# Designs tried in a protein design run: peptides against a protein of PDB entry 3V4O. Part 108

Target 1, 234 residues: chain A of PDB entry 3V4O
Amino acid sequence: DQPLAKDKVALLIGNMNYREHPKLKAPLVDVYELTNLLRQLDFKVVSLLDLTEYEMRNAVDEFLLLLDKGVYGLLYYAGHGYENFGNSFMVPVDAPNPYRSENCLCVQNILKLMQEKETGLNVFLLDMCRKRNDYDDTIPILDALKVTANIVFGYATCQGAEAFEIQHSGLANGIFMKFLKDRLLEDKKITVLLDEVAEDMGKCHLTKGKQALEIRSSLSEKRALTDPIQGTEY

## One batch from the design tools (peptide; made by RFdiffusion4, then SolubleMPNN)

Design b2_p19_1_s2 (from b2_p19_1, 9 letters changed)
Fold by OpenDDE base, seed 1:
Structure b2_p19_1_s2 (fold): chain B 234 residues (1-234), chain A 19 residues (1-19)
Amino acid sequence: as target 1 above (234 residues)
Amino acid sequence: MVELSEEDIKEALEELEKE
């Protein structure tokens, strides 16, 4: 039996115009392209750019309100970020320099809240660096995650590495999105799809040895972004 | 995210020319 989604909701955040950090260009285009693709997949998409800490927290709260039992939730982030002790932190545009965890949004905390909604699928696509933030020595005490077997992380880069963007020929894209967009519409298990993206990225000479896609998943069912929404007659 | 440096791009192009 083909898995069915009660609904499909995506929150896309692209931060590029940082106040106290280097400005980026790719998030604008990446969010735009991903928005169009996810809409073709019948996702309800909320796309936001250049969010302050306050705005990001509000956006996440609103996103969570749209989640319920069986709903597919997808969070995409493009911008500055870091990873400490296995926890991913998204950096708002108004974050200070240096930023700390208290100034950022922890992805794992969002995941915990998503699990409470009993979602059918939780997908995180994180197009950010995963280097350790040496200015943040805070050890987050996170609540234990539930065993839901429906979690997929697509990291644009591996642990301790950077995620890159290319500014050439008038189109600025992140390396991750450059390859993701070519396969996103494929009717495949999401982990299989991401694995193919990883292979495509691996052939890119621009980032060979510098950036590699990492997939972290506990997904135990064949779920795809192309899964139909329950009650919709195709 | 970080921007690829011109040097990185140059190195990549050189590697492609050697293949």
Scores: peptide ipSAE 0.344, ipTM 0.796, DockQ to the pose 0.782
Fold by OpenDDE base, seed 2:
Structure b2_p19_1_s2 (fold): chain B 234 residues (1-234), chain A 19 residues (1-19)
Amino acid sequence: as target 1 above (234 residues)
Amino acid sequence: MVELSEEDIKEALEELEKE
């Protein structure tokens, strides 16, 4: 039977105007385009730009309040970030230079909280670099995740690599969003959809050998972003 | 994210021209 979502909620964060780090341009357009697409998919979308640490934490808290049993939750982040010991950290615009984990938001912690909500699907689309932050030697002790089999990570790049944007020639999209937007509306299992995006991205000469989409999933059901919302007719 | 360098763009364009 067709999987159903109780509701579909997305939080989109695009950080570009950093105070102590290089400014970005792609997050603005990427968030805008993704917002429009997700709304077409009947997501309730909260889109925010240039969030401080405090604002990001508040946004995540508010996002979590909208999650409940069977709800599809999608978190998209575009900005600076890093990955230490398998943990992804989103960097707020007011983060110091250098930043540490205490200045950033850990995605895995958010996932843990999402699991507690008994969501139907947890999707993370992380358009950020995944390089090791040598200035952060903290080894995070995270709570063990539950086995929910409803988790999908779409990393814009592979471990230890960078995610790129183009600021030249009027192109303002990140490489990840450039290809994601073309397939996002397809009625396919989310992991299959992302796999196709990965193949499309792999053909891009701009980032060949530099950026590759990584899909990390534990998804035991054929869930898609196009799945109908419970109680609605389409 | 990081900005693609001009060199990266140039290299990519050159590769496309060769194909």
Scores: peptide ipSAE 0.337, ipTM 0.790, DockQ to the pose 0.808
Fold by OpenDDE base, seed 3:
Structure b2_p19_1_s2 (fold): chain B 234 residues (1-234), chain A 19 residues (1-19)
Amino acid sequence: as target 1 above (234 residues)
Amino acid sequence: MVELSEEDIKEALEELEKE
């Protein structure tokens, strides 16, 4: 009765060295740590740093080519971002100031494309701010999503709020990853795992009242990142 | 994401000392 993945593929993007926006530090460490953890979970991991718009779009396209029926797909992003009308936008390093939706990648559009691949699980871990971008008045018209009941969003922060990074003793780390990394290897339903991470984060005095993990999911099966790949022998 | 300010860190430390 153990759920099986046909394969497990992850795309990790960390943007730090923005041309027209404040530079970040945590994405480097966060992507590195998450890469190591996901590889322990037998994910095929592609990790990229400081991507331009063109490079990000290409990376997503290549990621989608690795997805197929029953494949677990995980997208992690650390960097600048915003949320307009419930749509999450990842900001490339070469985005202008101010940036608009046409300069960014819409996560929900990626989800739509993942659904077309009939994936077994779609996980989005978004370590970015979710404030409204007042310089972008575009109301996106997105294609309707299918009802697949295999979607999990882990937002590093709640709607309208910021996601933070800390620099302590010369090491920068995102608040989200600080707590996620401690539980990521646990054999639990992914939504349960993230809920525990949320509780851990809630105890952090640094971001109390400023940042809280939000889980948005439609997951009708007990799917975990630890689920074995089909065809693998025990 | 954004970097926590020195002020934010200071406040957090002060709160911990009070506990």
Scores: peptide ipSAE 0.341, ipTM 0.796, DockQ to the pose 0.770
Fold by OpenDDE base, seed 5:
Structure b2_p19_1_s2 (fold): chain B 234 residues (1-234), chain A 19 residues (1-19)
Amino acid sequence: as target 1 above (234 residues)
Amino acid sequence: MVELSEEDIKEALEELEKE
């Protein structure tokens, strides 16, 4: 039987105008384009730009309230970020310089909370750098994750590497979104879709040897962003 | 994310021209 989503909900966050860090340009366009695509896929999309820590935490809380058993949840983030000890941290626009984990939102914590909602699918698309933050020596003690076999991480870059954007062109996309947008509407298992995006991005001369898409998944079922919502006909 | 440097862009363009 074709997998069905009880609902499909996405939270898109694009942070550009940082107060204490370099400003970005791509998140604006990336969030906009992704919003349009996900809406075509019948996602309920909340798109927010330039969020403070307070606003980001509130947005995540509200997002979690929309999740329930069987719901497909997608979190997209474009902005500054870092990864320490396998934990991904999204940086709010009002984060200090240097920032620490207490100033940022931990993606794995969000995942834990999503698992508690018994979601049907958890997709994280993280368009941020994954370099270690040497100014943060905190080792987070996170609650153990459940074995739900419904988790997909699409990292714009590989561990320890940077994610890039192009600011000089009229269409300032992140490299990740540049390729993701071309395949997002395809009716394919999400991991297969991302794998194809990875191959496309691998052909990009701008970031060859500097950025590579990484897919981390525990997905034991064929789930796609195109999966129909229960009660709807396609 | 970080901005691609002008040097990176230049190098990429040069590589394309060599193909």
Scores: peptide ipSAE 0.339, ipTM 0.793, DockQ to the pose 0.839

Design b2_p19_1_s3 (from b2_p19_1, 10 letters changed)
Fold by OpenDDE base, seed 5:
Structure b2_p19_1_s3 (fold): chain B 234 residues (1-234), chain A 19 residues (1-19)
Amino acid sequence: as target 1 above (234 residues)
Amino acid sequence: MVELSEEDIKEALEKLKLE
């Protein structure tokens, strides 16, 4: 049977105008392009730029309120970030330098909360660096995740590596979005789609040897971003 | 994300020329 989504909700966050860190350019265009694509896929999309810690936490809270049983939830983040001990941290624009986990939003914590909503699919597209933050020695104790078999992480880069953007062109995309946008509308299982994006990225000479897409998936069903919303024609 | 360096871009362009 055709998999059905109760609803499809996406939160897109692009942080670029950091106060205490290097400014970025790609998140603006990346969020815009992804917004348009996800709307074509009938996602309810909330797109926000340059969020402070307070605003990011509020945005996530509001996003979670839109999630429910069977809902497809997608979180996209473009900006500065880091990964410590397998935990991904999104950096708000007002984060201090150096930042610590207490200043940032932990993606795995968001995932835990999404699982509590009994979502049909949880997709995280993280266009951020995954390098260790040596200024943060905190080992977070996170709540145990449930076994929901509906989780997909699309990391713009591999563990310990950086995610890049091009600032010298008129169309300043992150490398990840540059390739993701060309495939996002395809009716394919999300992990298959991302795998193809990974291969496309692999052909990019700009980031060959420096950036590689990583897919982390516990998805036991064929789920696609193109899956119709329950109650709609397909 | 981080910006690609001028060196990275230059290197990539050179590689393309060699292909």
Scores: peptide ipSAE 0.357, ipTM 0.806, DockQ to the pose 0.835
Fold by OpenDDE base, seed 2:
Structure b2_p19_1_s3 (fold): chain B 234 residues (1-234), chain A 19 residues (1-19)
Amino acid sequence: as target 1 above (234 residues)
Amino acid sequence: MVELSEEDIKEALEKLKLE
């Protein structure tokens, strides 16, 4: 029994030209390559670069409008970020230095909103650091998540660690995307696919011991990014 | 993300040469 998606929608955000923080280079190429791959998988893809807080919030709102019952939703983010108390925060390009949670977008809040849409699959690919932000002591009070058993997090790095890029080499991708792109089109359960990416990335001497892919999921069905869209012929 | 240091890159290259 092949799982079906009502539709497949992806929002890709790459922030690199920060106003008050170090500039990045990989998000440009990473977003580009991921866009092409997801389109091959019949995703409707919205790709945006260098978003302010206002623009990021608007982009997320528009993304949510495209979600509905049975829709596959994928959020990819490449840029600066941090993690406090298990909550992931994406940093807009106009964030102050230092930034706080009020300046950033909380991924778990987005997940909560996605759950309300009764999506078929929620995938988060977060290519950002997961270090504690010492300048933010806020303990967020988040709404409780529902038990939907359709959530997959692909963290580019493990808790408390950094995600890396190379700016002055033949390697144009961030470390995460370098390995993700080679397997993304495979017809495999998304968690299995990411597990293989984790093994590939683990062999990279550039980041061995410094960066490791973490998979967090409650996916109870064999759902893949290659799953066909309902009403289409294959 | 953060940029890999030159030291990290150098170390990785050396390891590859030794293997």
Scores: peptide ipSAE 0.357, ipTM 0.798, DockQ to the pose 0.808
Fold by OpenDDE base, seed 3:
Structure b2_p19_1_s3 (fold): chain B 234 residues (1-234), chain A 19 residues (1-19)
Amino acid sequence: as target 1 above (234 residues)
Amino acid sequence: MVELSEEDIKEALEKLKLE
């Protein structure tokens, strides 16, 4: 009855030192903390910082090679980003100003490729802004997704809004990770877990009315990050 | 991500003190 993962693989990307955009600080700490947590959950974790477009595309390609039927795949991104027409774009550190879709990585395209691998679970944790990029008028034509019912998006903020970090006092952190880290190890369906994180985050006076967690999912099974890997003995 | 402004932080702290 317990869902099993064939394997669990995570790619974590934190972009901070942008060449043509404001520099960030939180992604460093957030990636580090999330790495430690996911490793406790027996994820194979690849963590990378300050990736160029070329490096990001290569990292995603390598990540996809580790995915296969029944594998849990998790992609975390912290950095600049935008959302146009329901498509999320991660911004590499060498992106021009202004950036366009051709300079960025489309998350939905990555999802399509993950579906082709017949993964057991696809989780996207996107700690980036979701404001419309007015400098990009292109309407992307994406390949149709399959009906796999194993997809979870955790957006650090709602559509059209910003995701915030705190740089004021000593340790910089993102608002999203501040609350996510407290619950990530809980043995709960991933959507339930994120819902609780949303409630915790909603109590934060720093971002009330400015940032709210959004969960978008099609998950027909009780899949959790704590699910054991197939073949392991307990 | 974007950085929270000093004003935002100050406002939040004030609200906490009132509770």
Scores: peptide ipSAE 0.350, ipTM 0.800, DockQ to the pose 0.776
Fold by OpenDDE base, seed 4:
Structure b2_p19_1_s3 (fold): chain B 234 residues (1-234), chain A 19 residues (1-19)
Amino acid sequence: as target 1 above (234 residues)
Amino acid sequence: MVELSEEDIKEALEKLKLE
């Protein structure tokens, strides 16, 4: 009865040293911490920092090559971003100011490509702002998604809001990762796990009224990050 | 992501004191 993953693959991207935008600090630590946790969950993890547009697109392409039928795919992004018309855009470090959709990677496009691989689970953890980019009036043309019922979005913040990072004693963490890391190893349906993270984060006075975790999912099975890999002893 | 300002932190601390 336990759901099984054919394999588990994660791509983690942390962009902090932007050329034409404010520099960040949290992505370095957040990517490191998440990498360690996901490896404990037997994910094959590729972690990359400070990627240009070209490098980001290549990383995504390589990530997609590792996906196949029944594979769990997880994409984590920490950095600058925006959301226009329900589409999430990850901003490369070499993006111009202002950046536009053509300079960025659309998460929903990546999802479409993941669906083509017939993955068992698609998880997106997006630690970025979701404010509208007023300098981009482009409406991206997206292909229709398939009905796969295996999609989970964990947004660090709600629509139209910002995602924050904090610095303490020289260590910077995103608010999202601060709470996610405490529960990530729990053997729970991923949506349930994220819901608990949302409650924990909701108690944080630093971001109360400013940042709230949003879960958007279509997950018809009790899939967890702890699910065993098929063919392994469990 | 954006960095929390010192003002944000101060405000949060004040709220904690009020509770």
Scores: peptide ipSAE 0.355, ipTM 0.803, DockQ to the pose 0.765

Design b2_p19_1_s4 (from b2_p19_1, 10 letters changed)
Fold by OpenDDE base, seed 2:
Structure b2_p19_1_s4 (fold): chain B 234 residues (1-234), chain A 19 residues (1-19)
Amino acid sequence: as target 1 above (234 residues)
Amino acid sequence: MVELSEEDIAEALAKLLAE
């Protein structure tokens, strides 16, 4: 009883050249590698780098337009971020210092909008820090999520912790992507796949005790990134 | 992988819709 996707669409955002915050290096390579992998999985992939707030919001809006009933939606983000009161915020490259929620994109808001599209699967891969932003005391009032049982969060790190990148021989790679890329093509339920990635990451001595993958999911079906697209022959 | 302007973003996504 193989699940089918009506379509598979991914938006990948890598922010590295921040104007008022430390510059990053890994997002470039990470987005590139993930793009290639997702395309092998027949995802329609839009990969964007160094987006301003305006550009990020537009990208997300356009991404949402590609979603529909039964469509698999995947959002990947690599860059600065924070988490306040259980809400994840992606930081645009033109965010002020310090940044606040009004300057950033709330992932949970995006999720809500994705749910409204009646997607078949919503996957968030968030390669960002999840530390509390003390400069933002805003308590977001978000609409309640629907019970769709099709949500998977792959956090590069656990709540309150940081996500790291490494650089070898001029090639930077996030810790999360370093291990994710080795398993992403496997035909497994996405939560199972991520669990294996978590174990692989756990063996990384550089980040032991500092970074750990967190999987948060409500997924009642055996959905995989390898699921075929409806109307196609495999 | 591309670094796109607002217009480029719209164009890229429009192309995906056409597929």
Scores: peptide ipSAE 0.125, ipTM 0.562, DockQ to the pose 0.016
Fold by OpenDDE base, seed 3:
Structure b2_p19_1_s4 (fold): chain B 234 residues (1-234), chain A 19 residues (1-19)
Amino acid sequence: as target 1 above (234 residues)
Amino acid sequence: MVELSEEDIAEALAKLLAE
């Protein structure tokens, strides 16, 4: 049976112009390209660039308000980030140097809130570094996740590693997006799709041994980004 | 690029709701 989405909503955040951290270039193009692709997949997409902590939190809050039972939620982030104790932190452009968890947005907290909405699918695409932040030794106490079996994480890089961008003709593209964009429209289970992206990325000589896509999922149904929205033609 | 204002974010979200 073909899975159906009640609706499909995506929040895309690209942070580039950090105040106290190195500037990035790829998020601009990456967010743009992903926006176009997701809209072709009938996602309702809001794309935002260079968000402060306050703005990011507001954007996430509004995003969560759009989620409901059976809705597909997708969060994409491109920018600086880190991972401590298995928790992923997105860094706002106004984050101090050094930044700590209190200055950042924890992805796992967002996931917890998405689960409360009884979403049909929760997809996180995180194009950020996953190195440990040595300046933050705080161990967060997170609420236990529910067993919803509808979670997919696509990490642009593996644990403890960096995510890279490349420049071409004055424009930059993240390595992750470079390969993701070529397959995103395929009608395949999202984990299968990402696995193929991982294989494609693995052939990239520029990042061989430096960056590898990691998929973390608990997805018990054959759900795809191409799944039709309930009440529409399919 | 110039940092988005709170108003800009609200506008973007409003457009999303209108879809």
Scores: peptide ipSAE 0.185, ipTM 0.578, DockQ to the pose 0.017
Fold by OpenDDE base, seed 4:
Structure b2_p19_1_s4 (fold): chain B 234 residues (1-234), chain A 19 residues (1-19)
Amino acid sequence: as target 1 above (234 residues)
Amino acid sequence: MVELSEEDIAEALAKLLAE
């Protein structure tokens, strides 16, 4: 008995043209590539680039409005970020230097809101650094999560480590997306898929010892991005 | 996300060639 999605919705954010921080290149290509792949998987995809704090918050709000019971929700972010006390923060392009949690979007807070929508699957693909932000001493108090057993985090890198991009020959791509794109269309449980991506990435000499994919999941069903949408024929 | 340096790339290539 194959799991079904009521619908599939993805929000992709790529921030590269930061005002007060180093500019990036890969998010442009990465968002584009992922958009095409997710659309092949029948996701409704909203792709946005270079969002200010205000725009990011609005985008997340709009994304949440598209979620409902049984809907698969996927959030992808490529840009600057940090992790403090297990909380992931996405950095808007207009974030000050240094930035703090109040300037950024907390992924775990978004997860809480997604759970309230009774989604069928919550996937976070975070292509950002996970280093501690020493300029932010705030200890976030997170709302208690429900036991939904439908959560998957794909971190481009390990806790305390950096996520890298490569810009060569006029093309830029994040290391994470470089390997993710080769397997994303596979009909496999999402955690299994990401595990295979992790192995592929582990063979890359460019980032050995520097970047490694981390999977954090609580997924009790064999949910895949390829799962059909309810009421449709595949 | 941070950009790999030319030094990082060179180091990776060196390791690859050493295998």
Scores: peptide ipSAE 0.353, ipTM 0.814, DockQ to the pose 0.799
Fold by OpenDDE base, seed 1:
Structure b2_p19_1_s4 (fold): chain B 234 residues (1-234), chain A 19 residues (1-19)
Amino acid sequence: as target 1 above (234 residues)
Amino acid sequence: MVELSEEDIAEALAKLLAE
């Protein structure tokens, strides 16, 4: 009855030192905190900071190579981003100003590639803004996704809204990570866990009315980040 | 991500104190 993961692999990207956009500070701390937590959950974690477009694409490619049938894949991104027509775009540090879709990485394209690997679970944690980029009028034509019923999106904010950080040393700077880290180790279905994080975040006066966690999921099984890896003792 | 402004922080503090 216990769901099993063939393996658990996570790619964490934190972009802060943008060349043509405002610099951030939260991704450094947030990536570090999340790395430690995911490793406690027996994830194989690759954590990278300040990636150019080329480096981000390579990192994603390498991440995909680690995925296979039944593997739990988790992609975390903290940095600048935008959302056009339901598509999420992660902004590399060397992106021009203004940036367009061809300068960025489309999360939905990554999802498609993950589906091709027949993963057991696909989790996206996107700590980025989801505002429309008015400088990009491109309408991406994406290939149809398979019906895998194993997709979970945790958006740090709701559609059309911003995700915030607090620049204070010694603490998680991202609002999303501030609340996520307190619950990440709980043995709960990932969507239930995120729902609790959403409620916690909803009580935060710093971002009430400005930032709200959104969960988008097709997950039809009770799968958790705490699920044991196949072949291991637990 | 965007940094919370001083105004945002002040507003949050005001809301907290109003409870």
Scores: peptide ipSAE 0.356, ipTM 0.817, DockQ to the pose 0.781

